# Ledger of designs, part 149: peptides against a protein of PDB entry 6D0Y

Target 1, 225 residues: chain A of PDB entry 6D0Y
Amino acid sequence: ETEDHLESLICKVGEKSACSLESNLEGLAGVLEADLPNYKSKILRLLCTVARLLPEKLTIYTTLVGLLNARNYNFGGEFVEAMIRQLKESLKANNYNEAVYLVRFLSDLVNCHVIAAPSMVAMFENFVSVTQEEDVPQVRRDWYVYAFLSSLPWVGKELYEKKDAEMDRIFANTESYLKRRQKTHVPMLQVWTADKPHPQEEYLDCLWAQIQKLKKDRWQERHIL

## One batch from the design tools (peptide; made by RFdiffusion4, then SolubleMPNN)

Design b2_p23_6_s1 (from b2_p23_6, 12 letters changed)
Fold by OpenDDE base, seed 5:
Structure b2_p23_6_s1 (fold): chain B 225 residues (1-225), chain A 23 residues (1-23)
Amino acid sequence: as target 1 above (225 residues)
Amino acid sequence: MKREPLRRPKATPLEVSFDGIIE
C-alpha cells in the first residue's frame, strides 16, 4: 500500500461498503499489520489523527486498534504512548475539545483489551483529584469532572466489574465536589424526552444525574426520562 | 454493540501510567 492509499483506507472505514463493517475492520487490520514494516510512522500518525478528529467514528477506530494490537502488540504499545503524549499536549494547550475526545478514546480502548482497567481507574482518580486543587479556576475543576463523567458511557461497565470499590470512591468524591461547587446556567448536554418535564439544570448536575441513571441501569443504554 | 465479537481480542491489556498529563 502507498501512504495515500493507507490514508484513504483508514479514513473511509465504516462508510458504505459491499461488505459488513466487521469484515472490513478485520481486513483493514490485516492490511495495516502487513504494512507496518514500511509505514509504521504513517499509520501511527493517521490513527492518532482520526482518534482526535473523528469522534463520530470513535468505536470503529478503537475496535480497529484493538484488532491491530492483538496482531502487533509492540505497535499497540507505541500507539498508546503516542496518544498519551497527545493528550498531555492538548491539556497543556487547553484544547479541551481534543482532550476529551482522546480521553473517551482511551477509555474505550479498555473495552478493546488495549489498556488495562486499573490504569484507566488511576487516570480518573487523577482527574477527580483536580477538584481538590486550590487557587485554580472552577472551570478547570469542572472540566476534569466532565471528562471523567462523559467517558463513563464507554467504560463504566468494565471499570465497575473490575474495580468497583475504587470507582465508588471516585463517585463519592465527585458527588461531594458537585454539591459544593458554584452553580451556573449551562445548557443540558443531552436532550430529554418531552413526555416528562425536566427543569433546566446546570450541565454538570444534569450529566451527573444521567450517569447515575446509567449506573442504576447496570450501564445498559436506556431512554433517560 | 454490533461489533461486540471484535471488541475482545486475545491480548493482554497494557498497564500504562497517566501521571504527569495534568499540568
Scores: peptide ipSAE 0.510, ipTM 0.896, DockQ to the pose 0.495
Fold by OpenDDE base, seed 2:
Structure b2_p23_6_s1 (fold): chain B 225 residues (1-225), chain A 23 residues (1-23)
Amino acid sequence: as target 1 above (225 residues)
Amino acid sequence: MKREPLRRPKATPLEVSFDGIIE
């Protein structure tokens, strides 16, 4: 495969084809594995790029990475390391939109047996611990809570199955913070409208409510209205 | 979901550290 062809294959996976998505993913994983000796760096960069820029295909690419990791464990490790570095860089650069996508991606890699659940729990513990920082803008605290909560649709089930006590602690800390934080009631920041159950809740409160419902509904997203 | 088996491949999950990403 040429570099350009690899880019095309990676970027177009999940698009309409004669074969099933599952078949395409398995096939692509094989192709990428075979090309690692020649194009490891390129493949690594491409996968990192699509993880950041194509959030709509998050589960497709995490699945692909999972398959590739199973084929080449060392590459899987290198990929995770690259993603962690990218997350660090994104946070340092205040690129919070990219950062949250990376957090979600890393979260879903837990489901794909790439990242261990305890590692992800530890990350979220660190995120929520930011709420305890003093002399920092609330927006900083809010963002890390947002990053945590917004990632739970992808990984909450797995984390609670394996680390329920730790997750409960994180939830308790999150809830405590949300209760004591300064809330804004600007309409543009509200997720719920007048015809929704919680029209007066601001964004993070709305997200919290959604996650609580998701948790109660055994982490089945179809139950979120 | 047909994709579920692919999402749970046989591999040992990697223990990773996220320390230092928050500044």
Scores: peptide ipSAE 0.511, ipTM 0.897, DockQ to the pose 0.498
Fold by OpenDDE base, seed 1:
Order: structure tokens, then C-alpha cells, then sequence
Structure b2_p23_6_s1 (fold): chain B 225 residues (1-225), chain A 23 residues (1-23)
């Protein structure tokens, strides 16, 4: 495969096709594996790019990376390292929208058997530990809690199955922080009746309630959709 | 969240460190 052809294949995966998505992903993984000896660096860069820039295809590319990792473990490791570096760079650059997406992407890689559950738990422990920092803006503390909570729909089930005690501790620390933090009214569109308007709920409190419900429902996403 | 068979390939997950990403 030429570099241009590889780019086309990677960028267009998941689009309308006569074949199933599963078949296309398996096929593409095979093609990419075969071309790694000649185009490893290019393929690595392409995958990092689409992973970062195409959030609508998150599960497609995490699945693809999972398949590639199973075929070439070293390449999988290099990809994860590259994504971690990108997350670090995004945080340094205060690009929080990209950063939170990268956290979700890495979270879903746990489901694809690319990243170990204990490693992700450790990351979330670090995130929630920011709430204990002094002399920092609350918005910083809030963001790391947001990044943690908003990623749990992708990985909460797996983490609780593997590290329930550690996750419970993280949840307890999160709950404690949410009770102590200053709450603000966040402008948002909401559904209400004219006679009984629904009270406005702060966004982190709302997210916390959603995650608690998800946890209670054994991490079935259909209850949040 | 998708949980098709392709989502859980046979592989040993990589243990990685996220230390130092928070500054």
C-alpha cells in the first residue's frame, strides 16, 4: 500500500460500505499490520491524528487499535505512548476539550484490551487527587473531576469489575469534594412545564447524579442515553 | 458503547504510567 492509500483507508473506515463494519475493521487491521515494516511511522502518525481529530469515530478507532495491538503488540505500545504524550501536551497547552476527549479515548482502549485497568484507575486517582490541592482555582479541580466522571460511561464497568475497592475510594473522594465545592448556576436549556419549572442543577452535580444512576444500573448506558 | 466481539481481542493489556501529565 502507498502512503496515500493508507491514509484513505484509515480516514474512511466506518463510512458506507457494502461490507459490515466489523469485516472492514478486521480487513484494515490486516492491511495495516502487513504494511508496518515499511510504513510504521506513517501509520502511527495517521492513527494518532484521526484518533484526535475525529471524535465521532472514537469506538471505531479504538477497536482498530485493539485489533492492531493484538497483531503487533509493540506497535500498540508505541501508539499508547504517543497518545499519552499528546494528552500531556494538550493539558500543558490548556486545550481541555482535546484533553477530555483523549481521556475518553484512552478509557475505551481499556475495553479493547490495549490498556490495563489498573493503569487507568491510577490515572483517575491522580485526577481526583487534584481536588485536594490548595491554592489552585476551583475551575481546575472541577475540570479533572469532569474528565474523570465523563469518561466513566466508557470504562466504569471494567474498572469496577477489576478494581472495585479502589474505585469506591475514588468515588468517595469525588463525592466529598462535590459536597464542599462552591456551586454556581450554569445557563442551560432545560425542559420544564409552565406551572412547575425544573430546578436548575449545577453541571457537575448533574453529571454526578447521572454517573451514580449508571453505576446503580450496573453500567448499562441505555439508562443515560 | 459498543461491545462487539472485535472490542475484546485476545491480548495482554499494557500497563502504562500516567504520572507527570498533570502540572
Amino acid sequence: as target 1 above (225 residues)
Amino acid sequence: MKREPLRRPKATPLEVSFDGIIE
Scores: peptide ipSAE 0.507, ipTM 0.900, DockQ to the pose 0.490
Fold by OpenDDE base, seed 4:
Structure b2_p23_6_s1 (fold): chain B 225 residues (1-225), chain A 23 residues (1-23)
Amino acid sequence: as target 1 above (225 residues)
Amino acid sequence: MKREPLRRPKATPLEVSFDGIIE
Protein backbone atom coordinates (compact mmCIF):
# COMPACT_ATOMS: atom_id res chain seq x y z
CA GLU B 1 0.00 0.00 0.00
CA THR B 2 1.08 3.51 -0.66
CA GLU B 3 1.06 6.10 2.05
CA ASP B 4 -1.79 7.89 0.37
CA HIS B 5 -3.78 4.75 0.12
CA LEU B 6 -3.18 3.97 3.77
CA GLU B 7 -4.41 7.38 4.69
CA SER B 8 -7.53 6.83 2.69
CA LEU B 9 -8.15 3.44 4.23
CA ILE B 10 -7.66 4.66 7.76
CA CYS B 11 -9.70 7.79 7.35
CA LYS B 12 -12.59 6.12 5.62
CA VAL B 13 -13.00 3.10 7.82
CA GLY B 14 -16.48 2.96 9.25
CA GLU B 15 -18.00 4.78 6.36
CA LYS B 16 -20.51 3.32 3.96
CA SER B 17 -19.30 0.07 2.58
CA ALA B 18 -20.58 -3.03 0.92
CA CYS B 19 -18.92 -4.98 3.69
CA SER B 20 -19.69 -5.02 7.36
CA LEU B 21 -17.84 -2.74 9.69
CA GLU B 22 -16.44 -5.75 11.44
CA SER B 23 -15.07 -7.13 8.23
CA ASN B 24 -13.60 -3.81 7.29
CA LEU B 25 -11.91 -3.42 10.63
CA GLU B 26 -10.42 -6.86 10.48
CA GLY B 27 -9.32 -6.30 6.95
CA LEU B 28 -7.78 -2.96 7.68
CA ALA B 29 -5.96 -4.33 10.68
CA GLY B 30 -4.47 -6.95 8.45
CA VAL B 31 -3.47 -4.42 5.85
CA LEU B 32 -1.88 -2.17 8.40
CA GLU B 33 -0.03 -5.02 10.01
CA ALA B 34 1.37 -6.05 6.68
CA ASP B 35 2.49 -2.54 5.92
CA LEU B 36 4.08 -1.80 9.27
CA PRO B 37 7.51 -2.88 8.11
CA ASN B 38 7.44 -0.21 5.46
CA TYR B 39 5.12 2.41 6.83
CA LYS B 40 5.11 2.08 10.61
CA SER B 41 5.79 5.71 11.25
CA LYS B 42 3.17 6.86 8.81
CA ILE B 43 0.59 4.45 10.14
CA LEU B 44 1.34 5.51 13.68
CA ARG B 45 0.93 9.15 12.80
CA LEU B 46 -2.25 8.51 10.90
CA LEU B 47 -3.81 6.55 13.71
CA CYS B 48 -2.86 9.18 16.23
CA THR B 49 -4.32 11.83 14.01
CA VAL B 50 -7.65 10.17 13.45
CA ALA B 51 -7.81 9.20 17.09
CA ARG B 52 -7.55 12.85 17.97
CA LEU B 53 -9.49 14.50 15.22
CA LEU B 54 -12.38 12.15 14.57
CA PRO B 55 -14.22 11.78 17.86
CA GLU B 56 -17.28 10.47 16.06
CA LYS B 57 -15.29 7.38 15.22
CA LEU B 58 -13.85 6.80 18.66
CA THR B 59 -14.99 3.23 19.05
CA ILE B 60 -14.08 2.41 15.50
CA TYR B 61 -10.50 3.44 15.93
CA THR B 62 -10.12 2.01 19.40
CA THR B 63 -11.38 -1.25 18.01
CA LEU B 64 -8.96 -0.99 15.13
CA VAL B 65 -6.10 -0.30 17.50
CA GLY B 66 -7.17 -3.24 19.59
CA LEU B 67 -7.09 -5.50 16.59
CA LEU B 68 -3.77 -4.14 15.47
CA ASN B 69 -2.36 -4.47 18.95
CA ALA B 70 -3.31 -8.10 18.95
CA ARG B 71 -1.43 -8.51 15.70
CA ASN B 72 1.54 -6.38 16.58
CA TYR B 73 1.94 -5.85 20.26
CA ASN B 74 4.91 -3.57 19.91
CA PHE B 75 3.05 -1.25 17.63
CA GLY B 76 0.15 -1.17 20.02
CA GLY B 77 2.50 -0.13 22.73
CA GLU B 78 4.00 2.57 20.61
CA PHE B 79 0.57 3.87 19.81
CA VAL B 80 -0.43 3.99 23.44
CA GLU B 81 2.76 5.76 24.31
CA ALA B 82 2.13 8.28 21.60
CA MET B 83 -1.37 8.90 22.85
CA ILE B 84 -0.17 9.30 26.40
CA ARG B 85 2.38 11.82 25.23
CA GLN B 86 -0.33 13.62 23.37
CA LEU B 87 -2.50 13.70 26.46
CA LYS B 88 0.35 15.11 28.44
CA GLU B 89 0.95 17.75 25.82
CA SER B 90 -2.72 18.62 25.67
CA LEU B 91 -2.86 19.08 29.40
CA LYS B 92 0.26 21.19 29.37
CA ALA B 93 -1.25 23.33 26.67
CA ASN B 94 -4.52 23.58 28.57
CA ASN B 95 -6.29 22.03 25.64
CA TYR B 96 -8.89 20.44 27.81
CA ASN B 97 -11.27 19.56 25.03
CA GLU B 98 -8.65 17.45 23.35
CA ALA B 99 -7.46 16.13 26.66
CA VAL B 100 -10.82 14.86 27.79
CA TYR B 101 -11.36 13.16 24.48
CA LEU B 102 -7.98 11.51 24.73
CA VAL B 103 -8.90 10.28 28.18
CA ARG B 104 -12.05 8.78 26.76
CA PHE B 105 -10.11 7.24 23.92
CA LEU B 106 -7.60 5.72 26.28
CA SER B 107 -10.45 4.54 28.44
CA ASP B 108 -12.04 2.71 25.57
CA LEU B 109 -8.70 1.13 24.78
CA VAL B 110 -9.12 -0.72 28.05
CA ASN B 111 -12.19 -2.36 26.58
CA CYS B 112 -10.17 -3.27 23.54
CA HIS B 113 -7.58 -5.03 25.69
CA VAL B 114 -4.93 -2.53 24.78
CA ILE B 115 -4.53 -0.88 28.15
CA ALA B 116 -4.72 -2.78 31.40
CA ALA B 117 -7.52 -1.89 33.75
CA PRO B 118 -5.20 -1.29 36.70
CA SER B 119 -3.32 1.27 34.66
CA MET B 120 -6.48 3.17 33.95
CA VAL B 121 -7.53 2.98 37.56
CA ALA B 122 -4.22 4.47 38.52
CA MET B 123 -4.76 7.27 36.06
CA PHE B 124 -8.15 8.03 37.50
CA GLU B 125 -6.76 7.90 40.99
CA ASN B 126 -4.32 10.54 39.92
CA PHE B 127 -7.09 12.56 38.35
CA VAL B 128 -9.27 12.51 41.42
CA SER B 129 -6.28 13.22 43.62
CA VAL B 130 -6.20 16.65 42.02
CA THR B 131 -9.24 17.44 44.11
CA GLN B 132 -6.95 17.33 47.10
CA GLU B 133 -4.53 19.86 45.71
CA GLU B 134 -4.25 23.04 47.64
CA ASP B 135 -4.07 26.52 46.26
CA VAL B 136 -5.39 25.58 42.85
CA PRO B 137 -8.45 26.86 41.06
CA GLN B 138 -11.58 24.84 41.51
CA VAL B 139 -11.93 24.70 37.76
CA ARG B 140 -8.82 22.56 37.68
CA ARG B 141 -10.21 20.17 40.25
CA ASP B 142 -13.54 20.16 38.50
CA TRP B 143 -12.02 19.34 35.16
CA TYR B 144 -10.19 16.28 36.35
CA VAL B 145 -13.33 15.04 38.03
CA TYR B 146 -15.17 15.74 34.83
CA ALA B 147 -12.57 13.90 32.81
CA PHE B 148 -12.87 10.94 35.11
CA LEU B 149 -16.63 10.80 35.28
CA SER B 150 -17.19 11.53 31.63
CA SER B 151 -14.93 8.65 30.69
CA LEU B 152 -16.70 6.07 32.80
CA PRO B 153 -19.34 5.31 30.20
CA TRP B 154 -16.49 3.86 28.16
CA VAL B 155 -14.65 1.99 30.84
CA GLY B 156 -16.58 1.90 34.09
CA LYS B 157 -17.83 -1.60 33.62
CA GLU B 158 -14.40 -3.03 32.99
CA LEU B 159 -12.82 -1.13 35.84
CA TYR B 160 -15.40 -2.22 38.34
CA GLU B 161 -15.11 -5.78 37.18
CA LYS B 162 -11.38 -5.74 37.73
CA LYS B 163 -10.80 -3.18 40.45
CA ASP B 164 -14.05 -2.65 42.29
CA ALA B 165 -12.50 -1.75 45.62
CA GLU B 166 -10.22 0.84 44.14
CA MET B 167 -13.02 2.26 42.07
CA ASP B 168 -15.24 2.53 45.11
CA ARG B 169 -12.55 4.52 46.80
CA ILE B 170 -12.28 6.83 43.83
CA PHE B 171 -16.02 7.24 43.83
CA ALA B 172 -16.05 8.02 47.51
CA ASN B 173 -13.41 10.64 47.06
CA THR B 174 -15.28 12.08 44.12
CA GLU B 175 -18.51 12.21 46.03
CA SER B 176 -16.82 13.87 48.94
CA TYR B 177 -15.36 16.50 46.69
CA LEU B 178 -18.62 17.16 44.93
CA LYS B 179 -20.34 17.71 48.23
CA ARG B 180 -17.86 20.26 49.45
CA ARG B 181 -17.05 22.10 46.23
CA GLN B 182 -18.49 25.48 45.55
CA LYS B 183 -21.48 25.28 43.30
CA THR B 184 -22.57 27.96 40.93
CA HIS B 185 -25.66 29.62 42.22
CA VAL B 186 -28.35 29.81 39.61
CA PRO B 187 -32.02 30.52 39.79
CA MET B 188 -34.19 27.52 40.17
CA LEU B 189 -34.76 26.21 36.71
CA GLN B 190 -36.73 23.10 36.16
CA VAL B 191 -36.30 20.67 33.38
CA TRP B 192 -39.48 18.92 32.45
CA THR B 193 -39.36 15.34 31.39
CA ALA B 194 -42.83 14.07 30.81
CA ASP B 195 -44.66 14.44 34.09
CA LYS B 196 -41.54 14.53 36.19
CA PRO B 197 -40.16 17.97 36.76
CA HIS B 198 -36.72 18.23 38.28
CA PRO B 199 -34.39 21.07 39.09
CA GLN B 200 -31.63 21.79 36.68
CA GLU B 201 -28.43 20.66 38.29
CA GLU B 202 -24.93 21.95 38.08
CA TYR B 203 -23.10 20.11 35.36
CA LEU B 204 -20.84 18.05 37.60
CA ASP B 205 -23.68 17.17 39.91
CA CYS B 206 -25.71 16.19 36.92
CA LEU B 207 -22.91 14.11 35.53
CA TRP B 208 -22.40 12.49 38.90
CA ALA B 209 -26.04 11.56 39.06
CA GLN B 210 -25.87 10.12 35.58
CA ILE B 211 -22.83 8.06 36.43
CA GLN B 212 -24.39 6.85 39.64
CA LYS B 213 -27.38 5.71 37.68
CA LEU B 214 -25.16 4.06 35.13
CA LYS B 215 -23.32 2.29 37.90
CA LYS B 216 -26.57 1.20 39.44
CA ASP B 217 -27.61 -0.15 36.08
CA ARG B 218 -24.42 -2.17 35.98
CA TRP B 219 -22.93 0.09 33.39
CA GLN B 220 -25.49 -0.82 30.80
CA GLU B 221 -26.53 2.21 28.88
CA ARG B 222 -30.02 2.55 27.63
CA HIS B 223 -29.97 3.23 23.98
CA ILE B 224 -31.41 6.55 23.08
CA LEU B 225 -34.48 5.83 21.02
CA MET A 1 -22.80 -3.33 19.43
CA LYS A 2 -22.32 -5.97 16.79
CA ARG A 3 -18.62 -5.29 16.77
CA GLU A 4 -18.25 -6.03 20.44
CA PRO A 5 -16.51 -9.32 19.80
CA LEU A 6 -13.80 -7.46 17.95
CA ARG A 7 -13.39 -5.17 20.88
CA ARG A 8 -12.10 -7.99 23.02
CA PRO A 9 -9.19 -9.39 21.07
CA LYS A 10 -6.91 -11.95 22.57
CA ALA A 11 -4.07 -9.86 23.85
CA THR A 12 -2.48 -9.06 27.13
CA PRO A 13 -3.31 -5.50 27.98
CA LEU A 14 -0.39 -3.19 28.43
CA GLU A 15 0.55 -1.98 31.82
CA VAL A 16 1.17 1.65 31.22
CA SER A 17 2.07 4.52 33.44
CA PHE A 18 0.22 7.76 33.32
CA ASP A 19 2.54 9.34 35.80
CA GLY A 20 3.64 12.80 35.01
CA ILE A 21 0.76 13.74 32.78
CA ILE A 22 -0.67 15.94 35.49
CA GLU A 23 1.39 19.00 36.22
Scores: peptide ipSAE 0.510, ipTM 0.895, DockQ to the pose 0.532

Design b2_p23_6_s2 (from b2_p23_6, 10 letters changed)
Fold by OpenDDE base, seed 2:
Structure b2_p23_6_s2 (fold): chain B 225 residues (1-225), chain A 23 residues (1-23)
Amino acid sequence: as target 1 above (225 residues)
Amino acid sequence: MERKPLKRPKAKPLEVDFSGIIT
């Protein structure tokens, strides 16, 4: 494969095909594995790029990475390391939108058996522990809670299956924080009717309610707005 | 929030230390 061809294959995965997406991903993983000896760095860069820039294909690329990891464990590790570096960079640059997405991506890698569930739980423990920091802006505390909660649709089921007690502790700590935090004033700019899934709420409270519902529904994504 | 359901591969998961993430 040429570098340009690899780029095309990676970028276009998930497009219309006669084969299933899963089959295409398996095929692509095989192609990429075979080309690692010659194009490892390029493939790594490409995967990191599409993972970061194509959020609409999050689960596609996490699955692809999972398949690659199964074929080449070392490469999977290098990819994770690269993504972690990117997350650190995003946080340092105050690019919180990218950062939260990267957290979601890493979260879904747990489902793909790339990242161990306990490792992700530990990450979320650290995130929620930020709520205990003193003399810091609430926005900092809020963001880490947001990052945690925003990732649960992707990984909550897996984490509760494997680390339910720890997750419950994190959940309790989150709830405690949300109850004691100062809520941002939300002006009534919209008409809320009885048929609305949620009343007008502060964004974190709204997200919390959604996640609680998701958890209650055994992580079936049926009622997420 | 919803994700596209996909078949998930199985492999040895990596133990990752995320302690250095928070800035």
Scores: peptide ipSAE 0.504, ipTM 0.859, DockQ to the pose 0.493
Fold by OpenDDE base, seed 1:
Structure b2_p23_6_s2 (fold): chain B 225 residues (1-225), chain A 23 residues (1-23)
Amino acid sequence: as target 1 above (225 residues)
Amino acid sequence: MERKPLKRPKAKPLEVDFSGIIT
């Protein structure tokens, strides 16, 4: 395969085809594996690019990486390292939207058996530990909690299945922080009922409530978060 | 939005050190 052809294959995966998406992904994984000796750097770069720039295909590319990792652990490792570097760069550049998306991507890689669940738990423990930092802006504390909570729809089920005690601790710490933090009220779309008026909630509190409900529902999503 | 992987390969997951991410 030429570099241009590889780019086309990677970028177009998931588009309309005569074959199933799963079959296409398996086929592409095979092609990419075979071309690693000649085009490893290019393939790595392409996968990192689509992983961060095409959020609509998140599960497609995490699955592809999962398939590649199964074929070549070394490449899987290099990809994860590259994504971590990208996350670090995003944070350094204050690109928090990209950063949170990358956290979600990494989270879904747990589901694809690329990243071990304990490793992700440890990352989230570190994120929530930021709430304990002294003399830092609350926005910093809030963002890491947000990054954690907003990633749980992708990985919460898996993490609780494997590391329930640790996850409960993280949740307890999160809840404690949310109770004591200063509220920054932002207008939100809310439903009010005459019988049971519900007070306006700050975004992070709202997200927390949604995640708690998701957890209660055994991580079966029943509404749009 | 689909929030589950399309496939779950049986490969052993990588142990990853995420240290140094927090700025």
Scores: peptide ipSAE 0.501, ipTM 0.856, DockQ to the pose 0.477
Fold by OpenDDE base, seed 3:
Structure b2_p23_6_s2 (fold): chain B 225 residues (1-225), chain A 23 residues (1-23)
Amino acid sequence: as target 1 above (225 residues)
Amino acid sequence: MERKPLKRPKAKPLEVDFSGIIT
C-alpha cells in the first residue's frame, strides 16, 4: 500500500459497498495492521484526522479503531494517547465544540473495547467534580456537565453495566448541581447556536431529562421522528 | 443521541489515565 492509497481506504470506509460494513471494517483493519511496519505514523495521523473531521462517521471509525486495537494493542494505545492530546489542545484553545465531540468519540471507544469502562468513569467523575469548584464561572461548570451528559447516549449502557454504583454517584452530583445552578443571565456556550431549539438556561435541564428517560429505558435509544 | 448500530469488536481494553485534561 502507498500512503495515498491508505488515505483513500480510510476516508472512504463506510461508503456504498456490496459487502457488509462490518466485513469492510475487518478487511481494512487487516490492511492497516499489515502496513503498520512501514506506515505507522501516517496511519496514526490519518485516523486522528478522520476521527476529528468526520463526525458523521463516528461509530465507523471507533469500530475500526477497535478492530485495529484487537490486532495491534500498542497502536491502539498510541491512537488513544493522540486523541487525548487533541482533547487537551481543544480545551486549551477553548474549542468546546471539538472538545465535546472528542469526549463522545472517546466514550464510544469504550463500547469498542479500546478504553476500559473504569477509566471513562474516572474521567466523568473528574468532569462533574468541576461543579464543586469555587470562584469559577458557571459556564465552565455547565460545559463539563454538558460534556458528560451529552456523551452518555454513546456509553451510558456500558458504564452502568460495569460501574453502576459509581455512575449513580455521578448522577446524584449532577442532579444536585442542576437544581442549584443559576438559570438566568448565564454566559453563552459555543454549543448553543441558532439551530438549537432551547435556550441555554433550559438546555441542560432538557438534556438531563432526556438522559434520565434514556436511563429508565435501559439505555435503549428511541428515535425521535 | 442517534447512532448507527454496528457490531463491536472484542479486545482487551486499555486502562487510560485522563488526568490533566481539565484545564
Scores: peptide ipSAE 0.504, ipTM 0.858, DockQ to the pose 0.511
Fold by OpenDDE base, seed 5:
Structure b2_p23_6_s2 (fold): chain B 225 residues (1-225), chain A 23 residues (1-23)
Amino acid sequence: as target 1 above (225 residues)
Amino acid sequence: MERKPLKRPKAKPLEVDFSGIIT
C-alpha cells in the first residue's frame, strides 16, 4: 500500500461499513503489520497524529493499537514511547488540552493490554504527588488532579481490580487535597487555553463527585452528574 | 467520558516508566 492509502485507512476506520467495527479493526491491524517493514515510521506518525487530533475516536484507536501490539510487540513499545514524548512536549508547551487527552489515551491503553496496570497506577501516584509540592501555583496542582480524575472513566475499573489498595491511597490523597485547596466560583470554560491551564474550581469538585459516584457504581456509567 | 463498547485485544502489557512526564 502507498503512504496515502495508509493514511486513508487509518483516518477512516470506524466510519460506516458493512462489516463490524471489530472486524474492520482486525483487518486494519493486519494490513498495518504487513506494511511495517516498509512504512513503520509513517504508520507510527499517523497513529500518533490521529491519537492526538481525533479525540472522538479514542477507543477506536486504542483498540487498534492494542491489536497491533498483539501482532508486533516492539512496535507497540515504540508507539507508547512516542506518545510519552508527545505528552512531555505538550506539558512543556503548556498545551494542557492535548496533555489531558493523551493521559486519557494512555489510560485506555491499559484496557487494551498495551500498558501494564501497575505502570498506570504509578503514573497517577506521581500526578497526585504534585499536590504536595511546595511553592507552586494551585493551578498546577489542580491540573494533575484533573488529569487523574478525568482519566478514571477509561481505566478505573481495571486499576481497582488489580491495585485496589494503591488506588484507595491515591483517592484518599486526592480527597484530602480537594478539601484543603482554595475554591473560587468562576464561569466554566469549555475549552482550556494556555493562560488558564486548569479546570474551573467548581468543575473539579463536580468531577470528584462524579467519579465517586462512578466508583460506587462499580465503574458502570449510569448516574453521571 | 465517552467510551465505545469494543472488544479488547489480548497481549502482554508493557511495563512503562512515566517518571519523566511531570514538568
Scores: peptide ipSAE 0.505, ipTM 0.859, DockQ to the pose 0.508

Design b2_p23_6_s3 (from b2_p23_6, 10 letters changed)
Fold by OpenDDE base, seed 4:
Structure b2_p23_6_s3 (fold): chain B 225 residues (1-225), chain A 23 residues (1-23)
Amino acid sequence: as target 1 above (225 residues)
Amino acid sequence: MERKPLKRPSATPLVVDFSGIIT
């Protein structure tokens, strides 16, 4: 019925169409807005679900949420709150893969003008502050650094544009931690070129190098992992 | 890490308190 139809519309957005993706998203946002009075809860759940289960469509759904937020500010707030709850739940359940996707999603919501940049900076400050925790496993510290760094491709540009000093501090703290942490030298997927082979690096060190390069390139991606 | 080239909507961003996320 109508509920199933909404699910279909949300899940299929971004598929091949005669119309532009932007046009389709605008259309869908309009449809969803119109249905909020009757199906807000369902729409919220659906959007949260696709946000966490369809990472390949991350920017599609963040854009959709951004459009919805522009139409209905309260809904945007409720969605963000729901996502935060899910992030908390994921972390509590030790579902770190889901958690990192949620962090990335929230990060990209900054680009969609759903979440304020300072709020995201504060989140990352808190994440990196975990590196200062005592008597905790390194894997915990590493994950929060990973969550931070791995989200920067989606939000680093905006955060540095608005909060460069704070971001530099976070970077400094991150670098300091990475220098003093124990390295495990886990194999990493790397872009291989015959002319410039890369030595095997520990995953966080590799990611750090990539992010530093991205930063140096003013957050313009040249290689996508 | 792949992003789709999409137009970004414009709205007043939410100030969000992310405290309590860290377990």
Scores: peptide ipSAE 0.511, ipTM 0.866, DockQ to the pose 0.515; fails the geometry check
Fold by OpenDDE base, seed 2:
Structure b2_p23_6_s3 (fold): chain B 225 residues (1-225), chain A 23 residues (1-23)
Amino acid sequence: as target 1 above (225 residues)
Amino acid sequence: MERKPLKRPSATPLVVDFSGIIT
């Protein structure tokens, strides 16, 4: 495979095909594995790029990485390390939108058995522990809680299956923080019925409610609006 | 949210130290 061809294959995965998506991903993983001796750096860069820039294909590329990791464990490790570096860079650059997406991506890698569930739990424990920091802006505390909660649709099921006690502790800490944090009460861009006044709920509180519902629904996302 | 059932297991998940991410 040429570098150009590899780019095409990676970028176009998930598009219309005569074969199933799973079959295509398995095939692509095989192709990439075979080309690692010659194009490892290029493949690594390409995967990092699409992982970062194509959020609509998050589950496709996490799956691809999972399949590739099963074939080449060392490469999987290098990829994860690269993504972690990118996350650190995003946070340092205050690019919080990219950062939260990278957290979601890493979270979904748990489902692909690339990252161990306990490792992700530890990361979320660290995130929620930021709420206990003193003399820091609330926006910082809020963001790390947001990053945690926002990632649970992707990994909550797996984490509760393997680390329910630890997750419950994180949830308790999160709930405690949400109850005591200052609310912004910014006007919402939501349409409310005039005859049925609804209290304005801060986004983080709204997200919490959604996650609680998701948890009650056994992490079945079809029940979340 | 709808997720595709595409996830497949690898032999051994990575134990990752996420220390140092929080800025």
Scores: peptide ipSAE 0.505, ipTM 0.861, DockQ to the pose 0.516
Fold by OpenDDE base, seed 3:
Structure b2_p23_6_s3 (fold): chain B 225 residues (1-225), chain A 23 residues (1-23)
Amino acid sequence: as target 1 above (225 residues)
Amino acid sequence: MERKPLKRPSATPLVVDFSGIIT
């Protein structure tokens, strides 16, 4: 495969096809595996790029990474490390939109058996622990809570199945924080939700309510628009 | 909250250290 062809294949996966999506992903994983000896760096970069720039295909690319990881475990590890580096860079650059998508992507990689559930729990524990920091702006606290809560639709079920006690503690800490924080609309969070289902509610409170309902429904996503 | 249901692959998951992410 040529470099340009690989880009096309990766970017267009999931588009309309006569074959099933699963079949297409399996096929692409095979192609990418075969090309790793010649184009590992390029493939790695491309996958990182689409992971952060095409959020609408998040589950497609996490599945692709999962399949590729199953074929080449070392590459899977390199990919995760690259994504973590990118997340760190995004946060350092105050690119919070990119950062939250990266967190969601990493979260869904748990479902794809790329990242261990306990590792993700530990990350979320660290995120929520920011709410306990002294002399920290609320906007910072809010963002890390947002990053946690907004990722749960992708990984909440798996985390509760594996680490229910730890997750309950994180939820308790989150709830406590949400009760005591100032109830104001944060511009940072508003930018992400142009079409809020409950514009009358404070964003984090609304999200919290949605997550609580999702949890109550055993993390079964009802097609709620 | 929109997801496409996909079959998930299986492999040994990585233990990942997420330390140092928080800035």
Scores: peptide ipSAE 0.507, ipTM 0.863, DockQ to the pose 0.512
Fold by OpenDDE base, seed 1:
Structure b2_p23_6_s3 (fold): chain B 225 residues (1-225), chain A 23 residues (1-23)
Amino acid sequence: as target 1 above (225 residues)
Amino acid sequence: MERKPLKRPSATPLVVDFSGIIT
């Protein structure tokens, strides 16, 4: 495959096809694997790019990476390393919107068996531990809680299935923090349909309530607004 | 954002050290 052709294939995956999406992804993973000897760096860069810039295709690309990882474990590792570097860079650049999205992407890689569940639990433990830092702005504490909670729709089910005790501890710590923090009263739209409507609340409280509901519903998503 | 029900591949997950991410 030519470099330009690879770009086209990667960018257009998930578009309308006569074949199933899963079949197309498996096929693409095979093509990419075959071209790694000649185009590894380019493929790596392309995958990192689409993973960052096409949030609407998050599950498509996490699945693709999962399939490719199953074929070439070393490349999967290199991809994860690249994404971690990107996350670090985003945080250093104060690009928190990109950062939270990258956390969500990494979270979904757990579902694709690219990243071990315990590793993600450890990351979230570290995130929530930021709430215990002293002499830091609350916005810092809030963001890491937000990043954690915002990722649970993608990985909460898997993490509770494998690490329920640890997750319960993280939840307890999160709840404790939310009760004692100063509220900014920033409104947040409900992102999940619930049987009972939720009033407008401070954004973290609102998100917390939604995640609690999601957990209660055994991590089954209903309607996303 | 809505998630699609896609097939999840089977592989040995990578143990990842996320240390150093928190700035």
Scores: peptide ipSAE 0.507, ipTM 0.862, DockQ to the pose 0.525

